# Ledger of designs, part 38: peptides against a protein of PDB entry 2V3S

Target 1, 95 residues: chain A of PDB entry 2V3S
Amino acid sequence: PISLVLRLRNSKKELNDIRFEFTPGRDTAEGVSQELISAGLVDGRDLVIVAANLQKIVEEPQSNRSVTFKLASGVEGSDIPDDGKLIGFAQLSIS

## One batch from the design tools (peptide; made by RFdiffusion4, then SolubleMPNN)

Design b2_p16_2_s2 (from b2_p16_2, 5 letters changed)
Fold by OpenDDE base, seed 4:
Structure b2_p16_2_s2 (fold): chain B 95 residues (1-95), chain A 16 residues (1-16)
Amino acid sequence: as target 1 above (95 residues)
Amino acid sequence: SSSEVRVGDRVFTVIS
């Protein structure tokens, strides 16, 4: 399996690393993204963008070691989005 | 610190 880390801020705006495994051929990007939402770790509005970037990284994990992307949920927040601080952004990377 | 969140057979380890 592929070992992944999703780095993003929780409801208290604290930066967390969420570690999980992805098994190609058994798991799907959309399925795992839905599980992240069910776990309360990702906002439901971010299903599309998380799934798209998860798909990108698991397709070529040797080439796509890290991807940073804008969250739909971050646009409506009070804080101004900032990719460097991961405010309104999340990062997926290979462990 | 770390904690685990489970959804079905999937385990997510949350590190803060």
Scores: peptide ipSAE 0.842, ipTM 0.969, DockQ to the pose 0.948
Fold by OpenDDE base, seed 1:
Structure b2_p16_2_s2 (fold): chain B 95 residues (1-95), chain A 16 residues (1-16)
Amino acid sequence: as target 1 above (95 residues)
Amino acid sequence: SSSEVRVGDRVFTVIS
């Protein structure tokens, strides 16, 4: 399996690392993204963007070691999005 | 610190 880390801010705006595994051929990017939402770790509005970037990193994990992407939920927030501070952005990386 | 969140048989480890 591929060991991944999703770095993003929680509801208290605190940066968290969420570690999980992805098994190609068994898991799907959309399925795991839905599980992240069910776990309360990702906003439901971010399903599409999380799934797209999860797919990107798992299809070529040796080349795509890290991807940073804009959250739909962040755009609607009061804070100004900032990829460097991961405000309104999340990062997926290979552990 | 760390904690675990489970969805079905999947485990998410949350590190803060």
Scores: peptide ipSAE 0.842, ipTM 0.969, DockQ to the pose 0.948
Fold by OpenDDE base, seed 3:
Structure b2_p16_2_s2 (fold): chain B 95 residues (1-95), chain A 16 residues (1-16)
Amino acid sequence: as target 1 above (95 residues)
Amino acid sequence: SSSEVRVGDRVFTVIS
């Protein structure tokens, strides 16, 4: 399995690392993304972007060690999106 | 600190 970390800010704007495994051929990017949403760890509005980037990182984990992406849930927030601070952005990486 | 969240057979470890 592939060991992954999803880094994003919680409702208190604190950075959290969410560790989980992905098994190619058994898991799907959309399926795991839906589980993240069901767990309350990802906003439902971010299903598409999380699934797309999860697919990107698991298709070639040796070359795609980290991906940072803009959250749909963050664009209408009061804070200005910032990829360096992960404000309105999340990051997936290989652990 | 860390905690675990489970969805079916999936385990998510949340580190703060």
Scores: peptide ipSAE 0.843, ipTM 0.969, DockQ to the pose 0.941
Fold by OpenDDE base, seed 5:
Structure b2_p16_2_s2 (fold): chain B 95 residues (1-95), chain A 16 residues (1-16)
Amino acid sequence: as target 1 above (95 residues)
Amino acid sequence: SSSEVRVGDRVFTVIS
């Protein structure tokens, strides 16, 4: 399995690392993204962008070691999005 | 600090 870390801010704007595994051929990017949402760890509005980037990293984990992407849930928030501070952005990386 | 969240057989480890 592929060991992944999803780094993003929680509802209190605190940066968290979420570690999980992905097994190619058994798991799907959309399926695991839905599980992240079911767990309350990802906003439901971010299904599409999380699934797309999860697919990107697991299809070529040797070359795509880290991906940072803009969250739909962060666009209309009070804070100005900032990819460096992961405000309105999340990061997926190989553990 | 760390905690675990489970969905079915999948475990998410949350580190803060």
Scores: peptide ipSAE 0.843, ipTM 0.969, DockQ to the pose 0.943

Design b2_p16_2_s3 (from b2_p16_2, 5 letters changed)
Fold by OpenDDE base, seed 4:
Structure b2_p16_2_s3 (fold): chain B 95 residues (1-95), chain A 16 residues (1-16)
Amino acid sequence: as target 1 above (95 residues)
Amino acid sequence: SSSVVKVGDREFTVIS
């Protein structure tokens, strides 16, 4: 399995690392993304963007060691999005 | 600190 880390801010705006495994051929990017949402770890509005980037990183884990992407849930927030601070952005990386 | 969140058979380890 591929060991992954999803770094993003929780509801208290605190930066968390979420570690999980992905098994190609058994797991799907959309399925795992839905589980992240069910766990309350990802906003439901971010299903599409999380799934797309999860798919990207698991397709070529040797080449795509880290991806940072804009969250849909961060657009309407009061804080100005900032990829460097992961405000309105999340990061997926290979552990 | 760390905690485990489980959804079905999948475990997510949350590190803060």
Scores: peptide ipSAE 0.840, ipTM 0.969, DockQ to the pose 0.942
Fold by OpenDDE base, seed 1:
Structure b2_p16_2_s3 (fold): chain B 95 residues (1-95), chain A 16 residues (1-16)
Amino acid sequence: as target 1 above (95 residues)
Amino acid sequence: SSSVVKVGDREFTVIS
């Protein structure tokens, strides 16, 4: 399995690392993304973007060691999005 | 600190 870390801010705007595994051929990017949402770890509005970037990183984990992407939930938030501070952005990386 | 969130058979370890 591929060991991944999803770094993003929680509802208290605190940066968290969420570690999980992805098994190609068994797991799907959309399925795992839905589980992240069910766990309350990802906003439901971010299903599409999380799934797309999860798919990207698991396709070529040796090349795509880290991807940072804009959250749909962050656009409508009060804070100005900032990829450097992961405000309105999340980061997926290979552990 | 860390905690585990489980959805079905999948575990997510949350580190803060």
Scores: peptide ipSAE 0.840, ipTM 0.969, DockQ to the pose 0.944
Fold by OpenDDE base, seed 5:
Structure b2_p16_2_s3 (fold): chain B 95 residues (1-95), chain A 16 residues (1-16)
Amino acid sequence: as target 1 above (95 residues)
Amino acid sequence: SSSVVKVGDREFTVIS
């Protein structure tokens, strides 16, 4: 399996690392993204963008060591989005 | 600190 880390700010704006595995051929990016939402770890509005970037990283895990993407939920937030600070952004990386 | 969240057969380890 592929070991992944999703770095994302929680409701208190603190960075968390969420570690999980992805098994190609058994898991789907859409399915795992839905599980992240069901776990309360990802905002439901971010299903599409998380799934798209999860698909990207698991397709080429050797070359795509890290992907950073803008969250739909972050656009409406009080803070200005910033990819460097992961404000309104999340990051997926290979563990 | 760390905690485990399980959804079905999937486990997520949350590190803060």
Scores: peptide ipSAE 0.840, ipTM 0.969, DockQ to the pose 0.936
Fold by OpenDDE base, seed 3:
Formats: structure tokens, sequence, C-alpha cells
Structure b2_p16_2_s3 (fold): chain B 95 residues (1-95), chain A 16 residues (1-16)
């Protein structure tokens, strides 16, 4: 399996690392993204963008070691989005 | 600190 880390800020604006595994041929990007949402770890509005970037990283994990992407849930927030600080952004990386 | 969240057969380890 592929060992992944999803880094994003929680409701207290603190950075968390969420570690999980992805098994190609058994798991799907959309399925795992839905599980992240069900776990309360990802906002439901971010299903599409999380799934798209999860698919990107697992299709070529040797080349796509890290992807940073804008969250739909962060666009209308009070804080200005910032990819460097992961404000309104999340990051997926290979562990 | 760390905690484990399980959804079905999948485990997510949350590190803060």
Amino acid sequence: as target 1 above (95 residues)
Amino acid sequence: SSSVVKVGDREFTVIS
C-alpha cells in the first residue's frame, strides 16, 4: 500500500497530519475521500478537490511526492487563503 | 499527540 499524509488545519486552525494507507486496485480516490469526510476530518464541500488530488498522487506516487491544493471550504472563510501557511489549502504527500 | 479514527476497515491516525 501507499502511505500518505494529509496535512490541513483543524477547526482550531492548528495543523494536523492525517496518516492513512491507499491500496491501488482496492481503494478509490473518491471512496477514501468520502471516508475522510465521514470521519469528520475533511469538509464535505472539499470532496471533489481532495479526490482529484488524491487520485493524482496515487497514480504516480514516485513522481508526485507532494500536492498542495485549495479547499472549497476555505474560499469564503475569514482568513485569506495562503498555500505556504496552509490556510484554505491542504497538502497530500507520500510518507 | 496522536489519535486513531476508524471508518469501516480504514484507520486514520491524526497527529497534532
Scores: peptide ipSAE 0.840, ipTM 0.969, DockQ to the pose 0.939

Design b2_p16_2_s4 (from b2_p16_2, 6 letters changed)
Fold by OpenDDE base, seed 2:
Structure b2_p16_2_s4 (fold): chain B 95 residues (1-95), chain A 16 residues (1-16)
Amino acid sequence: as target 1 above (95 residues)
Amino acid sequence: SSSVVRVGDREFTVIS
């Protein structure tokens, strides 16, 4: 399996690392993203963007060691999005 | 600190 880390800020704006495994052929990016939402770890509005970037990293893990992407849930928040600080952004990386 | 969140058979380890 592929060992992944999803780095993003929680509801208290604290940076967390979420570690999980992805098994190609058994898991799907959409399915795991839905599980992240069910776990309360990802906002439901971010299903599409998380799934898209999870798919990107697992299809070519040797080439896509890290991907940073804008969250839909961060666009209308009070904080100004900032990819460097992962405000309104999340990062997926190979562990 | 770290904690484990489970959804079905999947485990997510949350590190803060």
Scores: peptide ipSAE 0.841, ipTM 0.969, DockQ to the pose 0.939
Fold by OpenDDE base, seed 4:
Structure b2_p16_2_s4 (fold): chain B 95 residues (1-95), chain A 16 residues (1-16)
Amino acid sequence: as target 1 above (95 residues)
Amino acid sequence: SSSVVRVGDREFTVIS
């Protein structure tokens, strides 16, 4: 399996690393993204963008070691989005 | 610190 880390801020705006595995041929990007949402770790509004970037990284994990992307849920927040601080952004990377 | 969150058979380890 592919070992992944999803780095993003929780409801308290604290930066967390979420570690999980992805098995090609058994798991799907959308399925795992839905599980992240069910776990309360990702906002439901971010299903599309998380799934798209998860798909990107698992397709070529040797080439796509890290991807940073804008969250739909971050646009409506009080804080101004900032990719460097991962405010309104999340990062997926290979462990 | 770390904690485990499970959804079905999938485990997510949350590190803070």
Scores: peptide ipSAE 0.841, ipTM 0.969, DockQ to the pose 0.946
Fold by OpenDDE base, seed 5:
Structure b2_p16_2_s4 (fold): chain B 95 residues (1-95), chain A 16 residues (1-16)
Amino acid sequence: as target 1 above (95 residues)
Amino acid sequence: SSSVVRVGDREFTVIS
């Protein structure tokens, strides 16, 4: 399996690392993304963008070591989005 | 600190 880390800010705006595994051929990017949402770890509005970037990283984990992407849930937030600070952005990386 | 969240047979480890 592929060991992944999803880094994003919680409701208190603190950075958290969420570690999980992905098994190609058994798991799907959309399925795991839905599980992240069901766990309360990802906002439901971010299903599409999380699934797209999860697919990107698991299709070529040797070359795609890290991907950073804008969250739909962050656009309407009070803070200005910033990819460097992961404000309104999340990051997926290979553990 | 860390905690574990499970959905079905999937385990997520949350590190803060």
Scores: peptide ipSAE 0.841, ipTM 0.969, DockQ to the pose 0.938
Fold by OpenDDE base, seed 3:
Structure b2_p16_2_s4 (fold): chain B 95 residues (1-95), chain A 16 residues (1-16)
Amino acid sequence: as target 1 above (95 residues)
Amino acid sequence: SSSVVRVGDREFTVIS
């Protein structure tokens, strides 16, 4: 399995690392993304972007060590999106 | 600190 970390800010704007495994051929990017949403760890509006980037990192984990992406849930927030601070952005990486 | 969230057979470890 592939060991992953999803880094994003919680409702209190604190950075969290969410560790989980992905098994190619058994898991799907959309399926795991839906589970993240069901767990309350990802906003439902971010299903598409999380699934797309999860697919990107698991298809070539040796070359795609980290991906940072803009959240749909963050664009209408009061804070200005910032990829360096992960404000309105999340990051997936290989642990 | 860390906590575990489970959805079906999947575990998510949340580190703050």
Scores: peptide ipSAE 0.841, ipTM 0.969, DockQ to the pose 0.939

Design b2_p16_3_s1 (from b2_p16_3, 7 letters changed)
Fold by OpenDDE base, seed 4:
Structure b2_p16_3_s1 (fold): chain B 95 residues (1-95), chain A 16 residues (1-16)
Amino acid sequence: as target 1 above (95 residues)
Amino acid sequence: AKVLKFDRETKTATEI
């Protein structure tokens, strides 16, 4: 399996590193993203963007070691998005 | 950053 880290801020704006595994051929990017949402780790509004970037990183994990992307949930928030501070942004990386 | 392990079998997150 591929070991991944999803770095993003929780509802209290605290930075978390969420470690999880992805098995090609068994798992789908959308399915795993839905699991993260159901567990309360990802906002439901971010399903599309998380799944898209998860797919990108798992299809070529040796080339795509890290991807940073804007969250839909962050756009509607009161804080100004900032990719450097991961405000309104999340990062997926190979551990 | 706080580190969480997401167990996909139990579907729970635990702080490491």
Scores: peptide ipSAE 0.847, ipTM 0.972, DockQ to the pose 0.866
Fold by OpenDDE base, seed 5:
Structure b2_p16_3_s1 (fold): chain B 95 residues (1-95), chain A 16 residues (1-16)
Amino acid sequence: as target 1 above (95 residues)
Amino acid sequence: AKVLKFDRETKTATEI
């Protein structure tokens, strides 16, 4: 399996690193993303963007070591989105 | 950052 880390801020704006595994051929990007949402780790509004980027990173994990992407849930937030600070952004990386 | 392990079998996240 591929060991991944999803870094994103929680409701208190604190950074969390969510470690999880993905097995190509068994798991789907959308399915795993839905699991993360159901567990309260990802906002439901971010299903599409998380799934898309999860798919991207698991396609070529040796070359796509990290992907940072804008969250739909962060667009309406009071804080100005910032990819460097992961405000309104999340990051997927290979562990 | 706080580190959580998400167990996909139990669907729970645990701090490590």
Scores: peptide ipSAE 0.847, ipTM 0.972, DockQ to the pose 0.862
Fold by OpenDDE base, seed 3:
Structure b2_p16_3_s1 (fold): chain B 95 residues (1-95), chain A 16 residues (1-16)
Amino acid sequence: as target 1 above (95 residues)
Amino acid sequence: AKVLKFDRETKTATEI
């Protein structure tokens, strides 16, 4: 399996690294994203963007070592999105 | 950053 890290801020704005595995041919990007949402680790509004970027990184993990993307949940928040600080952004990377 | 391990079998996250 591919070992991944999803870095994003929790409800207290604390940065967390969520480690999880993805097995190509068995798992789907959307399915795993739904698991993360169901576990309360990802906002449900971010299903599409997380799944899209998860798909991107797992289809070519050697070329796509890290991807940073804007969260839908962060757009309407009070904090101004900032990719450097991962405010309104998340990062997926190969562990 | 805090590190959480998401166990996809149990569907739970644990700090490590």
Scores: peptide ipSAE 0.847, ipTM 0.972, DockQ to the pose 0.868
Fold by OpenDDE base, seed 2:
Structure b2_p16_3_s1 (fold): chain B 95 residues (1-95), chain A 16 residues (1-16)
Amino acid sequence: as target 1 above (95 residues)
Amino acid sequence: AKVLKFDRETKTATEI
């Protein structure tokens, strides 16, 4: 399995590193993303963008060691999005 | 950052 880390801020704006595994051929990016949402770790509005970037990183994990992407849940927020501080952004990386 | 391990079998996240 591929060991991944999803770094993003929770509802209290606290930065969390969420470690999880992904097995190509058994798991799907959308399925795992839905699990993260069901567990309260990802906002439901971010299903599409998380799944898309998870798919990207697991397709070529040796080439895509890290991907940072804009969250749909962060667009309408009061805070100005900032990829460096992961405000309105999340990051997926290979552990 | 706080580190959480998400167990996909139990579908729970635990701080480590």
Scores: peptide ipSAE 0.847, ipTM 0.972, DockQ to the pose 0.863

Design b2_p16_3_s2 (from b2_p16_3, 5 letters changed)
Fold by OpenDDE base, seed 2:
Structure b2_p16_3_s2 (fold): chain B 95 residues (1-95), chain A 16 residues (1-16)
Amino acid sequence: as target 1 above (95 residues)
Amino acid sequence: ARELAFDRETLTATEI
């Protein structure tokens, strides 16, 4: 399986690295994204963007070692989005 | 960053 890390801020704005595995051919990007949402680790509004970027990284894990993307849940937040600080952004990377 | 291990079988995250 592919070992991944999802880095994003929780509801308390604390940065977390969430480690999980993805097995190509058995798992789907949308399925795993829904699991992350069910566990309360990802906002439901971010299903589409998380799934899209998870698909991107697992398709070519050798070339896509890390992807940073804007969260839908962060767009209308009180804080100004910042990819460097991962405010309104999340990052997926190969462990 | 806080390190969490996500168990997809139980849908739970544990700090490591």
Scores: peptide ipSAE 0.853, ipTM 0.973, DockQ to the pose 0.934
Fold by OpenDDE base, seed 5:
Structure b2_p16_3_s2 (fold): chain B 95 residues (1-95), chain A 16 residues (1-16)
Amino acid sequence: as target 1 above (95 residues)
Amino acid sequence: ARELAFDRETLTATEI
């Protein structure tokens, strides 16, 4: 399996690194993304963007060591989105 | 950052 880390801020704006595994051929990007949402770790509005980027990283994990992407849930927030600070952004990386 | 392990079978995250 591929060991991944999803870094994103919680409701208190604190950074969390969420470690999980992905097995190609058994898991799907959308399925795992839905699990993250069901666990309350990802906002439901971010299903599409998380799944898309999860797919990207697992299809070429040796090359795509990290992907940072804008969250749909962050657009309506009061804070200005910032990929460097992961405000309104999340990051997936190979552990 | 706070480190969490996500168990996909139970859909729970535990601090590590």
Scores: peptide ipSAE 0.853, ipTM 0.973, DockQ to the pose 0.934
Fold by OpenDDE base, seed 4:
Structure b2_p16_3_s2 (fold): chain B 95 residues (1-95), chain A 16 residues (1-16)
Amino acid sequence: as target 1 above (95 residues)
Amino acid sequence: ARELAFDRETLTATEI
């Protein structure tokens, strides 16, 4: 399996590194993203963008060691999005 | 950052 880390801020704006595994051929990007949402780790509004970027990193893990992407849930927030600070952004990386 | 291990079988996250 591929060991991944999803770095994003929780509802209290605290940065968390969420470690999880992805097995190509058994798991799907959308399925795992839905699991993250079900666990309350990802906002439901971010299903599409998380799944898209999860797919990107798992299809070429050797080349895509890290991907940072804008969250839909962050757009409507009070904080100004900032990819460097992961405000309104999340990051997926190979562990 | 706070480190969490996500167990996909139980859909729970535990601090590590």
Scores: peptide ipSAE 0.853, ipTM 0.973, DockQ to the pose 0.950
Fold by OpenDDE base, seed 1:
Structure b2_p16_3_s2 (fold): chain B 95 residues (1-95), chain A 16 residues (1-16)
Amino acid sequence: as target 1 above (95 residues)
Amino acid sequence: ARELAFDRETLTATEI
């Protein structure tokens, strides 16, 4: 399996590194993204963007070591999005 | 950053 880390801020704006595994051929990007949402780790509004970027990193993990992307939930928040601070952004990386 | 392990079978995250 591919070992991944999802870095993003929780509801208290605390930065967390969430480690999880992805098995190509068994798992789907959308399915795993829904699991993260069900666990309260990802906002439901971010299903599409998380799934798209998860798919990108797992299809070529040797080349795509890290991807940073804008969250839909972040755009609607009061804080100004900032990719450097991961405000309104999240990052997926290969562990 | 705070480190969490996500167990996909139980849908729970635990600090490591």
Scores: peptide ipSAE 0.853, ipTM 0.973, DockQ to the pose 0.921

Design b2_p16_3_s3 (from b2_p16_3, 6 letters changed)
Fold by OpenDDE base, seed 4:
Structure b2_p16_3_s3 (fold): chain B 95 residues (1-95), chain A 16 residues (1-16)
Amino acid sequence: as target 1 above (95 residues)
Amino acid sequence: AKVLKFDRESLTATEL
């Protein structure tokens, strides 16, 4: 399996590194993203963007060691999005 | 950053 880290801020704006595994051929990007949402770790509005970037990183993990992407849940928030600070952004990386 | 291990079988996260 591929060991991944999803770095994003929780509801208290605290940065968390969420470690999980992904097995190509058994898991799907959308399925795992839905699991993260079900566990309360990802906002449901971010299903599409998380799944898209999870798919990107797992299809070529040697080339895509890290991907940073804008969250739909962060667009209308009070904080100005900032990819460097992961405000309104999340990051997936190979562990 | 706080490190969490996500168990996909139980759909729970545990702090490491």
Scores: peptide ipSAE 0.855, ipTM 0.973, DockQ to the pose 0.916
Fold by OpenDDE base, seed 2:
Structure b2_p16_3_s3 (fold): chain B 95 residues (1-95), chain A 16 residues (1-16)
Amino acid sequence: as target 1 above (95 residues)
Amino acid sequence: AKVLKFDRESLTATEL
């Protein structure tokens, strides 16, 4: 399996590294993203963007060691999005 | 950053 880290801020704006595994051929990006949402780790509004970027990193994990992407849940938030601080952004990386 | 281990079978996250 591929060991991944999803770095994003929780509801208290605290930065968390969420470690999880992905097995190609068994798991789907959409399915794992839904699991993250079900666990309360990802906002449901971010299903599409998380799944798209998870698919991107697991398709070529040796080339795509890290991807940073804008969250739909962050666009309408009170804080100005900032990819450097991961405000309104999340990061997926290979562990 | 706080480190969490996500168990996909139980759908729970535990702090490391």
Scores: peptide ipSAE 0.854, ipTM 0.973, DockQ to the pose 0.920
Fold by OpenDDE base, seed 3:
Structure b2_p16_3_s3 (fold): chain B 95 residues (1-95), chain A 16 residues (1-16)
Amino acid sequence: as target 1 above (95 residues)
Amino acid sequence: AKVLKFDRESLTATEL
């Protein structure tokens, strides 16, 4: 399986590194994203963007070591999005 | 950053 880390801020704006595994051929990007949402780790509004980027990284994990993307849940927040600070952004990386 | 391990079978996260 592919070992991944999803880095994003929680409701307290604290940065968390969420480690999880993805098995190509058994798992789907959308399915795993839904699991993350079900566990309360990802906002439901971010299903599409998380799944898209998860698919991207697992397609070619050797080439796509890290991807940073804008969260839908962060757009309407009080904080101004900032990819450098991962405010309104999340990052997926190969462990 | 705080490190969490996500167990997909139980759908729970544990701090490492």
Scores: peptide ipSAE 0.854, ipTM 0.973, DockQ to the pose 0.916
Fold by OpenDDE base, seed 5:
Structure b2_p16_3_s3 (fold): chain B 95 residues (1-95), chain A 16 residues (1-16)
Amino acid sequence: as target 1 above (95 residues)
Amino acid sequence: AKVLKFDRESLTATEL
């Protein structure tokens, strides 16, 4: 399996590194993304963007060591989105 | 950052 880390801020704006595994051929990007949402770790509005980027990183984990993407849930937030600070952005990385 | 391990079978996250 591929060991991944999803880094994103929680509702209190604190950074969390969420470690999880993905097995190609068994798991799907959308399926795992839905699990993250069901667990309350990802906002439901971010299903599409998380799934898209999860697919990107797992299809070529050697070359795509990290992907940072804008969250749909962060657009309406009071804070200005910032990819460097992961405000309104999340990051997927290979462990 | 706080580190959490996500168990996909139980859909729970545990702090490491």
Scores: peptide ipSAE 0.854, ipTM 0.973, DockQ to the pose 0.915

